# Designs tried in a protein design run: peptides against a protein of PDB entry 8YVU. Part 151

Target 1, 39 residues: chain A of PDB entry 8YVU
Amino acid sequence: PQLCYILDAILFLYGIVLTLLYCRLKIQVRKAAITSYEK
Target 2, 160 residues: chain B of PDB entry 8YVU
Amino acid sequence: TWLTVLKKEQEFLGVTQILTAMICLCFGTVVCSVLDISHIEGDIFSSFKAGYPFWGAIFFSISGMLSIISERRNATYLVRGSLGANTASSIAGGTGITILIINLKKSLAYIHIHSCQKFFETKCFMASFSTEIVVMMLFLTILGLGSAVSLTICGAGEEL

## One batch from the design tools (peptide; made by RFdiffusion4, then SolubleMPNN)

Design b2_p23_1_s4 (from b2_p23_1, 18 letters changed)
Fold by OpenDDE base, seed 5:
Structure b2_p23_1_s4 (fold): chain B 39 residues (1-39), chain C 160 residues (1-160), chain D 39 residues (1-39), chain A 23 residues (1-23)
Amino acid sequence: as target 1 above (39 residues)
Amino acid sequence: as target 2 above (160 residues)
Amino acid sequence: as target 1 above (39 residues)
Amino acid sequence: DLALLFLLYTIDLIFSIIEKLLN
């Protein structure tokens, strides 16, 4: 039972981190696309 | 294309926000249907008494819908509307988090004071149930806030 | 306790989906970078 | 009824997004 709550916390943190990484990656893709169009 | 990627992400964030809203509504309706919150002693269900599952869900739903519609139609007026809605949803989410944290503290304090070792006692069961629901709603609210903020940033970037 | 397990399942599914999306995006970024260097 | 319609719409939207992501 206590393990369930711990797992929830870990999964939640993982979700947040992945979301942030996804956002960063998306920004990088956008920057790369913009630089490609300017060239 | 970069535009396609952006649109996909905005839609995903919008869907996440709507889903969060729906789950919050479901929890709110279930709790209100099964329990008479007005007759429960204490502030264990303070977030429910404040109507957060309802108004919060409405704000998140509107924000998500507007974001999706704005992305699909690519109209300037819809983008501005979505930006406004997402900003409002972000504020609502922040307020909701505050309310839920306060409720969680009260619920935990109640459990500690009454030494709720017997799960079958009605008061202890209600406090534990409230704590679980509040924690779940807190997580959902944080997710919704994250999506709303992300959509706000995306919308602001399109306006510039 | 039962709700905790349901939440775990939802968060786990969400994490898997995000991971897949992140991997796809990362592959796209790499492809874009390679094409930019070849140009 | 309205809530159910909204839920169905949300599900359809999720499926549409998944299809776009898979293609």
Scores: peptide ipSAE 0.463, ipTM 0.807, DockQ to the pose 0.033; fails the geometry check
Fold by OpenDDE base, seed 1:
Structure b2_p23_1_s4 (fold): chain B 39 residues (1-39), chain C 160 residues (1-160), chain D 39 residues (1-39), chain A 23 residues (1-23)
Amino acid sequence: as target 1 above (39 residues)
Amino acid sequence: as target 2 above (160 residues)
Amino acid sequence: as target 1 above (39 residues)
Amino acid sequence: DLALLFLLYTIDLIFSIIEKLLN
């Protein structure tokens, strides 16, 4: 049971980090697309 | 095109918020249906007694719905409304997190005081169950808060 | 304990989905960058 | 009942988004 809770915490943290990274990456994609359109 | 991508993000965040709200509401309703919280001794279900799953779910649902509607209709007044709703949802989420943390502390204290080595005892089982549910709700609330804050930032950016 | 395992499953699935989306997005960024460089 | 309706609505919305993404 303790291992399960630890795993939950790790997976939760991983999910948050991935969400943030995904958002950042999406912003980068948008910036790249804008730059490509201006060329 | 970029606005379309932003709109897609807003819709996704809105859906996530609504989903989180619905899950929280489902947990709340299940707990209230299975357990008579009013007759449970202690403060192990303090978050439920405070009605957090209900009002929190309402706030998140409204925020998510407004975000989705704002994206679909692309109206300026809806953007402002969504921003306001997301801000309110963010505040509600923060409050909910606080309540859940307090509940978690109480539940853990209860488990510690009663030396719940025997999980077969009803009181210890209920305390453990409460702790698990509270933790799950806490995670969901954090996710909901994250989505609401993100939507708020996006909405604020559109107004600038 | 059962709820913990359910949460683990949900978080795990969420993590996998986000990872896949992140990878796809990263590939898109790379493609966009290459296209921008060729212009 | 209302919660179920909202859930169904949310599911429909998710499916709509997926459909838009696929098209």
Scores: peptide ipSAE 0.464, ipTM 0.802, DockQ to the pose 0.031
Fold by OpenDDE base, seed 3:
Structure b2_p23_1_s4 (fold): chain B 39 residues (1-39), chain C 160 residues (1-160), chain D 39 residues (1-39), chain A 23 residues (1-23)
Amino acid sequence: as target 1 above (39 residues)
Amino acid sequence: as target 2 above (160 residues)
Amino acid sequence: as target 1 above (39 residues)
Amino acid sequence: DLALLFLLYTIDLIFSIIEKLLN
C-alpha cells in the first residue's frame, strides 16, 4: 500500500514534467515554423 | 510567444478544466450517495461537508465553458467574461486546495490516533477511503487550478 | 488501496500516451529544423 | 442525460485535439 502511494506520486510528477516538456517542444516547433516562413 | 501558445491551447485547457470539474462532481455525488457524511463522526469528510466538490465543479465548469465559447466566437465581451470566470475559478481552486489539505491532515491524524491496524474496522476503512478520495481530489484541483490560471493569463494577454 | 492501483494504471497509461506524443513532436521539430536549414 | 452528452462532447473534443496534435 505504501509503495502504491509512492508510485502514484512518481507517476504524477512524471506526467507533469512530460506535459511541460511537450509544451516547450510545441513552442519550439512553432518558432521553427515562423523562422522558416520568414526566410 | 508564451501567450500565443496559451491561446492556441485555450480549448484544450478549457476541456481539461471541464473534465476535472466533472470528475470532482462525480466523486462528490458518489461519496454523498454511498455515505451519510452527516452521521460520520469527526471531520474526515470536511471537504464534502463544505460542498467543495459541488461548488468547485460548478466554477470550473463555467470557466471552462466560457473559455471554449470565447475562443470559438472571438467576441470581446466573451473574452472579458472568460477572464472573470477563470479568475473566479482560480480563487475557488485555491480555496479548494486549502480545504482538501485541512481534510487530509484531519484524516491522517484520525488514522494515527486510532492506530488503524485493522482496516476492516468501519471507522478506519472510512478514514482510509476519505484519505484516498481527498488525495485524488487534490490532484484534480491542482490540475484544474493550473488550467484556470493558464486561461486567465491567456485572457489577460488578449486584453493587452 | 484499490483506488490507488486504479490511479496508478490511469497515470501509467497517461504517461505512455504523453511519451508517444512527445516522441512524435520531437520528430516534427527535427524535420522542421532540417527544412529551415536547407532554406 | 445532459451530463452524459456533455461528457461525450468533452471526450470528442479531447480526441479532436489529440488528432490535431498528432497531425
Scores: peptide ipSAE 0.450, ipTM 0.789, DockQ to the pose 0.033
Fold by OpenDDE base, seed 2:
Structure b2_p23_1_s4 (fold): chain B 39 residues (1-39), chain C 160 residues (1-160), chain D 39 residues (1-39), chain A 23 residues (1-23)
Amino acid sequence: as target 1 above (39 residues)
Amino acid sequence: as target 2 above (160 residues)
Amino acid sequence: as target 1 above (39 residues)
Amino acid sequence: DLALLFLLYTIDLIFSIIEKLLN
């Protein structure tokens, strides 16, 4: 049972980090699309 | 700017807040339906006894709905209302976090005092279940508070 | 303890989905960068 | 792409429901 809680914490942290990275990457894709449209 | 990003994400933050509220209500309803909290000895369900899942969910739901409406209609009175609701939700979220932390401490203390090695024992099972639910609610409350604060900052930026 | 396992399963699934989406988005950014360099 | 489309569709559906409730 203690291992489950540790795993939950790790997975939760991983989920947060991935969400942030995904948001950043999505913003980068949008910026790239805008720059390509202005050329 | 950070404000521009927050403005574009207002709808998402509002939806997140509503979703968080709904999940909190669901957990509260399930716990109240499965467990007779009034007859459970100890303070392991203090957050539920205080009715946090209910009033907290109501505040978050109202805040989220107002935020979404404000973003869609772009009316000045709705913006002010959303700002007020988000501020109230932020306060409610902070209070909820405090209550949940206190409940978590009591639950952990209970588990430690009773040396809950056998999880199949009714008292130990209830304490463990309470701890898990409180942790989940704590995460949801933190998420809701983050969304409410973000919406508050965005709304304040629009009024300036 | 059972709730912990359920949460682990949900978080694990969420992590996998986000990882796949992140990889796809990263590939799109790379393709966009290559197309911008060829112009 | 399909998962993202499904997510976007779900979000739009939720917003549509909220709009109907508010209206």
Scores: peptide ipSAE 0.410, ipTM 0.777, DockQ to the pose 0.035

Design b2_p23_2_s1 (from b2_p23_2, 17 letters changed)
Fold by OpenDDE base, seed 5:
Structure b2_p23_2_s1 (fold): chain B 39 residues (1-39), chain C 160 residues (1-160), chain D 39 residues (1-39), chain A 23 residues (1-23)
Amino acid sequence: as target 1 above (39 residues)
Amino acid sequence: as target 2 above (160 residues)
Amino acid sequence: as target 1 above (39 residues)
Amino acid sequence: LGLLALLLLLYTLNNFFLLFEKL
């Protein structure tokens, strides 16, 4: 039972980190697309 | 086009906030119907005793409704009202998170002290159930806060 | 406790989906960067 | 309800991210 809550916390943190990384990556794709359009 | 996208985002955030509020109310109602919190000794349900599911849900519902109304009506006064409501809801959400964290700590401490290995013991079951509900409420509160902050930023951008 | 396991399963599934999306996006960024370098 | 809340969270986070990207 304690392992479940710990796993939940880890998975939640992982989800947040992945979301932030996905955000950063999406911004990079958009910046790359804009830079490619300006050339 | 950008204004249309922002409007769709505002509507979505408002709907999310209302839905979060409704879920919080449902949890509050279920807990109040199943458990008489007033007769439960200890701080396991401190967030419920403080009425957080009710007032938090009200604040989020008001903020969401005002956001939707502000989006539907192109009136400057509604934008200001929505901004104010979203700011208030953000503050309420932050306070709610704090209360829920405190409740969660107390519930976890209770479980630890009583060495709740047997889930079927009434006290341990109640503490575990409380912890689960508090975690869910905390999650919903974080969602509500995120939506309220987003709506506040959108509203502030429209005032500039 | 059962809710915790359900939440873990959902968070795990979400983490997998996000990881797949992140990988796809990362590949897209790399392709965009390569295309920008060839111009 | 928890699953629904999580789905709503994910949707909200996605929208928040989209919003943040537009800012």
Scores: peptide ipSAE 0.504, ipTM 0.822, DockQ to the pose 0.037; fails the geometry check
Fold by OpenDDE base, seed 4:
Structure b2_p23_2_s1 (fold): chain B 39 residues (1-39), chain C 160 residues (1-160), chain D 39 residues (1-39), chain A 23 residues (1-23)
Amino acid sequence: as target 1 above (39 residues)
Amino acid sequence: as target 2 above (160 residues)
Amino acid sequence: as target 1 above (39 residues)
Amino acid sequence: LGLLALLLLLYTLNNFFLLFEKL
């Protein structure tokens, strides 16, 4: 149970980090798409 | 261009294999140091009893090292050696996954049988811990297998 | 305690899905960058 | 270690996918 909670915390943190990275990447894709459309 | 990308990919995959292997060894060593797996009742740590973290890590480490060396020296004989090692590591990874899945099933079954609602029972804790470790090891093994397979494909592509 | 394991499974699945999505998005960024470079 | 493993997984999956795209 304590290990489960630790694992949950790690997985949660990982999920947050991945979400942030995904958001950053999504913004990059959008920027790239906009730049490609303006050309 | 393709070869340069492949080289960079090979080096990275090799490093990934080594790192995965080291993590597996660390987990194996920690579990073996903290728990006398031989005295644990049941097959909760069957993957550890099989020595998978050790031999699997060795195979992945060798594969990764050979891949890096092969890339650095750009020697045809090393490419074949790396391909062989990567193939062996892929087989080892597949075997490891199988063992870990079996261990995971046993651990989950153990948790289910003991109705581990009362978390503080030592047996339930051990089964839970085993499950967590096995899941982590399974994940690492999948990573190692993926890298080994990728390196095998890269090596095979260089031989063609 | 059972909820913890369920949460772990959900978080793990989420991590996998996010990983796949991140990979796909990264590939899209690369494709967009290549297409932008060829223009 | 889990985060590192997951970063490694992401990288490996990315490389694998890139490899598949090149194939």
Scores: peptide ipSAE 0.507, ipTM 0.823, DockQ to the pose 0.032; fails the geometry check
Fold by OpenDDE base, seed 3:
Structure b2_p23_2_s1 (fold): chain B 39 residues (1-39), chain C 160 residues (1-160), chain D 39 residues (1-39), chain A 23 residues (1-23)
Amino acid sequence: as target 1 above (39 residues)
Amino acid sequence: as target 2 above (160 residues)
Amino acid sequence: as target 1 above (39 residues)
Amino acid sequence: LGLLALLLLLYTLNNFFLLFEKL
């Protein structure tokens, strides 16, 4: 049961990090799309 | 450029495989040191009794090391050796997954039969702990297999 | 304890979905970079 | 260890997917 809660904490932290990385990547894709539309 | 990216991917996959193997070995040694699995009645630790953390870790470590050496020396004979080792490691990983799934089923069945509401009972605690470790080991084994298969495909691509 | 295992399953599924989305987005960024280099 | 395992999983899945696209 304690290991389950530790796993939850780890998975939660990972989910947050992935969400931040996804947001950064999404912003990069949007910037690339805008730059391609201006050319 | 593409070959350089593949080489970096191969090195990373090899390192990942070695790391996965080391983690599996560490878990195996910790469990064997803390728990006298030989005196535990039942098949809750069947994967550990089968020695999977040990032989699986060895196969993954050898496969990863051979992959890294093959990449560094860029010799045709090492590519073939790495391909063979990665194939053997993939087979070992598949066998390990099968053993871990069987162990997981037995552990879950044990928890269900004993209606482990009282986690403070030594048997229920051990079964729960075993289940958690087996799930972690299963996850690591899937990762190791994925890396070994990826390295095998890279090695096969270099032979063509 | 049962809630912990359910949470682990949900977080695990979320991690897989985010990984797939991140991979797709990364591929899109790479394709956009290649297309910009050929122009 | 679980986070590291998940990061390794994500990296491995990413590499596998990239490899599959090359194939």
Scores: peptide ipSAE 0.506, ipTM 0.818, DockQ to the pose 0.033; fails the geometry check
Fold by OpenDDE base, seed 2:
Structure b2_p23_2_s1 (fold): chain B 39 residues (1-39), chain C 160 residues (1-160), chain D 39 residues (1-39), chain A 23 residues (1-23)
Amino acid sequence: as target 1 above (39 residues)
Amino acid sequence: as target 2 above (160 residues)
Amino acid sequence: as target 1 above (39 residues)
Amino acid sequence: LGLLALLLLLYTLNNFFLLFEKL
């Protein structure tokens, strides 16, 4: 039971980190798309 | 360029396979050291009783080592040996997944039958701990199988 | 306790989906970068 | 160890996807 809660905490933290990385990458894609459209 | 990328991918997959094997071996050793699996009633630890963490870790370690050695020496004979070892490791991984799924089903059934509302009971704690370890081992086995299959495909592509 | 395992499964599935989306987005960034380099 | 395994999984999946895109 304690291991389950620890695993949930780790997975939750990982999910947050992945979401932040995804948001950063999505912003980069949008910037690249805008730059390619202005050319 | 493509061959150099594949070479780096093969080395990474081999290292991943060895690391997965080492983690499985560590978990198996820890469980065997903390719990006397032979005295545990029921099939909750059937995967451990079958010695899966040990033989699975050995197969994955050998496959990963052969893959790394084959990639470093760039010898055609070693490539074939690595392909054979990766194929054997893929079969072993598939068998391991099957055993772990069966163990997981038995553990879940045990938890359901004993109505484990009080996790502080020794039986319920052991069943929950077994389920957690089996789930972790299942994920590691899926990762190992994925690496072994990827290495097998890469090795088959080099022979063609 | 059962809720912990269900939460773990949901978080794991979410992690897989985020990984797939991240990979797709990374491929799009690479394609955009190649297209911008050929111009 | 779980985080390391997940990072390795992500790296493996990324490499596999890159390999699949090259195929």
Scores: peptide ipSAE 0.497, ipTM 0.813, DockQ to the pose 0.032; fails the geometry check

Design b2_p23_2_s2 (from b2_p23_2, 15 letters changed)
Fold by OpenDDE base, seed 1:
Structure b2_p23_2_s2 (fold): chain B 39 residues (1-39), chain C 160 residues (1-160), chain D 39 residues (1-39), chain A 23 residues (1-23)
Amino acid sequence: as target 1 above (39 residues)
Amino acid sequence: as target 2 above (160 residues)
Amino acid sequence: as target 1 above (39 residues)
Amino acid sequence: LGQLALLLLLYTINLFFELFRKL
């Protein structure tokens, strides 16, 4: 049972980090698209 | 278009908020229906006594619904309304996290004090159950907060 | 304990989906960068 | 505190209805 809760915490943290990275990457794609449109 | 991608993200985030709200509400209602929290001595269910599942669920639901409506109608006033609702939901989420952490600490302390080696003792079972529910609600609240903040940033970006 | 395992399963699935989406987005960023370099 | 929370909830609901009427 303790291992399960630890796993939940790790997976949750991983999910948050991935979400943040995804958002950052999406912003980068948008910036790249804008820069490509201005050229 | 950039706008269509943003809209899809807003819809997804709004749906996530509504889902989170519904799950929190379901957990709150189930706990209130199965357990008479008023008769339980101690602070194990302090988050439930504070009505967190109810008000938290309402705020997240409102935020999610407003986000979806704002996306569908594409009206500037709806964007502002959604931004306001998402901001309110973010504040509510932060408050909820704080309450849940406090409840979790109390529940863990209770388990420690009673040396709950016997899971079958009613008090230990209730404390364990409360801890599990609080942890789940905490995770859901963090997800809801993340979605609300994301929607707030998206809405703010549309106003600028 | 059962709820913990259910949560683990949900979080695990979410993590996999996010990882796939992140990989796709990363590939898109790379393609956009390559296209910008060729112009 | 519970009454205050209820009042805030009612205010939020009213704000929502007002927003909905502007829709």
Scores: peptide ipSAE 0.423, ipTM 0.788, DockQ to the pose 0.018
Fold by OpenDDE base, seed 4:
Structure b2_p23_2_s2 (fold): chain B 39 residues (1-39), chain C 160 residues (1-160), chain D 39 residues (1-39), chain A 23 residues (1-23)
Amino acid sequence: as target 1 above (39 residues)
Amino acid sequence: as target 2 above (160 residues)
Amino acid sequence: as target 1 above (39 residues)
Amino acid sequence: LGQLALLLLLYTINLFFELFRKL
């Protein structure tokens, strides 16, 4: 049971970090697309 | 600006909010279907007794839907509606978090009082299960609140 | 414990999906950067 | 804080009703 909770916490943290990274990356893609459209 | 980023992700945030709401509703319905919360001794399921999974899910769903509709139709009246719904959802989320924290404390206290070393005891199992569900619901509520707040900021930025 | 394992499975699946999406997005950013460099 | 939350809730409910009237 303790291992399961630890795993949940790790997976949860990983999910949050990935979501943040995904958001950042999506913003970068959008910025790159805008810059490409202005040229 | 952060506002521009949030505006671009408004639909995504709305969908996330709806999804969070649906998951919360699913958990609520499952718990209510499997467990007769009224017959459970103590306040282990106080969040469920308060109906949080239901009303919280409704508020988050409405907020998410309104946010998506507001983004799609780009109408000023929808922006206000989305802002209002997101604000309501944020309040609901905050209330839900409070209820869930209280429930979690009670559940943890119950586990400690019963010295639940033997997981196979029905009471300990129920308390542990409650704690797990409450933690999940708390997490979902935090996500929902985060999305609702983000959408509220987006809506406020559009009114400005 | 069973619920914890179910949660772990869901979180794990979510993590995999997010990782795949992140990878796809990263590839898109790289492609956009390459296209911008060739112009 | 509770009173403020209640006011905000009432405001949001009113806003929601206004939105429903416009739909």
Scores: peptide ipSAE 0.415, ipTM 0.775, DockQ to the pose 0.016
Fold by OpenDDE base, seed 2:
Structure b2_p23_2_s2 (fold): chain B 39 residues (1-39), chain C 160 residues (1-160), chain D 39 residues (1-39), chain A 23 residues (1-23)
Amino acid sequence: as target 1 above (39 residues)
Amino acid sequence: as target 2 above (160 residues)
Amino acid sequence: as target 1 above (39 residues)
Amino acid sequence: LGQLALLLLLYTINLFFELFRKL
């Protein structure tokens, strides 16, 4: 049971970090698309 | 800008908020159907006794629905309504997190006091179950609060 | 303990999906960067 | 209430799929 809770915490943290990274990457793709349309 | 990104994800955030609300409501309903919380000694289920899964789910559901409707109709009056609802949901989420943390502390203290080495003891089982449910509710509440705050920032950005 | 395992499964699945989306988005950013250098 | 919850869940899932198709 203790291992399960530790795993939950790790997976939750991983999910948050991945979500933030995904958002950052999505912003980069959008900026690249805008720059491509202005050229 | 971050605001432009958040605006494009507003519908997704609203859906996530509604989903979080529904999951919270489901957990609340399951706990209320399986356990008579009124007969449980102590404050192990203090968050449930306070009705948090119910009112929290309502606030998050309303906030999510208003956010989705506001995005779809792109009307100024809906933006203000969504902003108000998301702000209220953010406050409710923060209060819910506080209640859940207090409940978690009480549940952990209860487990420690009873030296719950034997999981099969009814009191230890109830305390463990409460702890598990409270942790799940805490994670869901954090997700809901994050969604509500994000939607509030989006709504505030549209009013500027 | 059973709820913990269910949560682990959900979080694990979410983590996998986010990782796949992140990889796809990273490939898109790389493609956009290459296209910008060729112009 | 259970039927309403199921309908809302289905609506949310459909909305999620529509959003994913637009992405």
Scores: peptide ipSAE 0.464, ipTM 0.789, DockQ to the pose 0.034
Fold by OpenDDE base, seed 3:
Structure b2_p23_2_s2 (fold): chain B 39 residues (1-39), chain C 160 residues (1-160), chain D 39 residues (1-39), chain A 23 residues (1-23)
Amino acid sequence: as target 1 above (39 residues)
Amino acid sequence: as target 2 above (160 residues)
Amino acid sequence: as target 1 above (39 residues)
Amino acid sequence: LGQLALLLLLYTINLFFELFRKL
């Protein structure tokens, strides 16, 4: 049972990190698209 | 345009907030249907006694709906309304987290005091079950708060 | 304990979906960067 | 209340899928 809670915490942290990375990457795609449109 | 993508993110955040609210309501209704919280001795279900799954879910639902409506109608008055609703939802989420933490501490203390080695004792089972549900609700509330804060920042950016 | 395993399954599925989305977005960033370099 | 919650859940899931298709 304790192992299950540890796994939940790890998976939750992984989900948060992936969400942040996804947001950052999405911002980068947008910046790249804007820069390509101004050229 | 950057604005179109931001709009899509706002709608996504609003949907996430509504989903979080619905899950919280589902957990609240299931717990209320299975357990007569009024007859449970102790503060194991203090978050449920406070009605958090209900009022918190309502606040999150309203905030999410207003965010979606604001995005669709693109009207200045709706942006202000959405900002207000998201702010209220953020406050509600913070209060909910506080209540859930208090409930979690009480549940853990109960488990420790009763040395719940006998998992089959009804009281120990209820305390463990309550702790699990409270943890799940805490995670959902954190997600809801994150979405509400993000929507608030987006709405504030549009007013500027 | 059973709820913990259910939560683990949901979080695991969420993590997989986010990973797939991240990979797709990363490919888009790479394509946008290549297109901006050719201009 | 349970039926209403289920209906709202289905609506939210549909909204999520619609949003995902627009992305």
Scores: peptide ipSAE 0.476, ipTM 0.785, DockQ to the pose 0.036

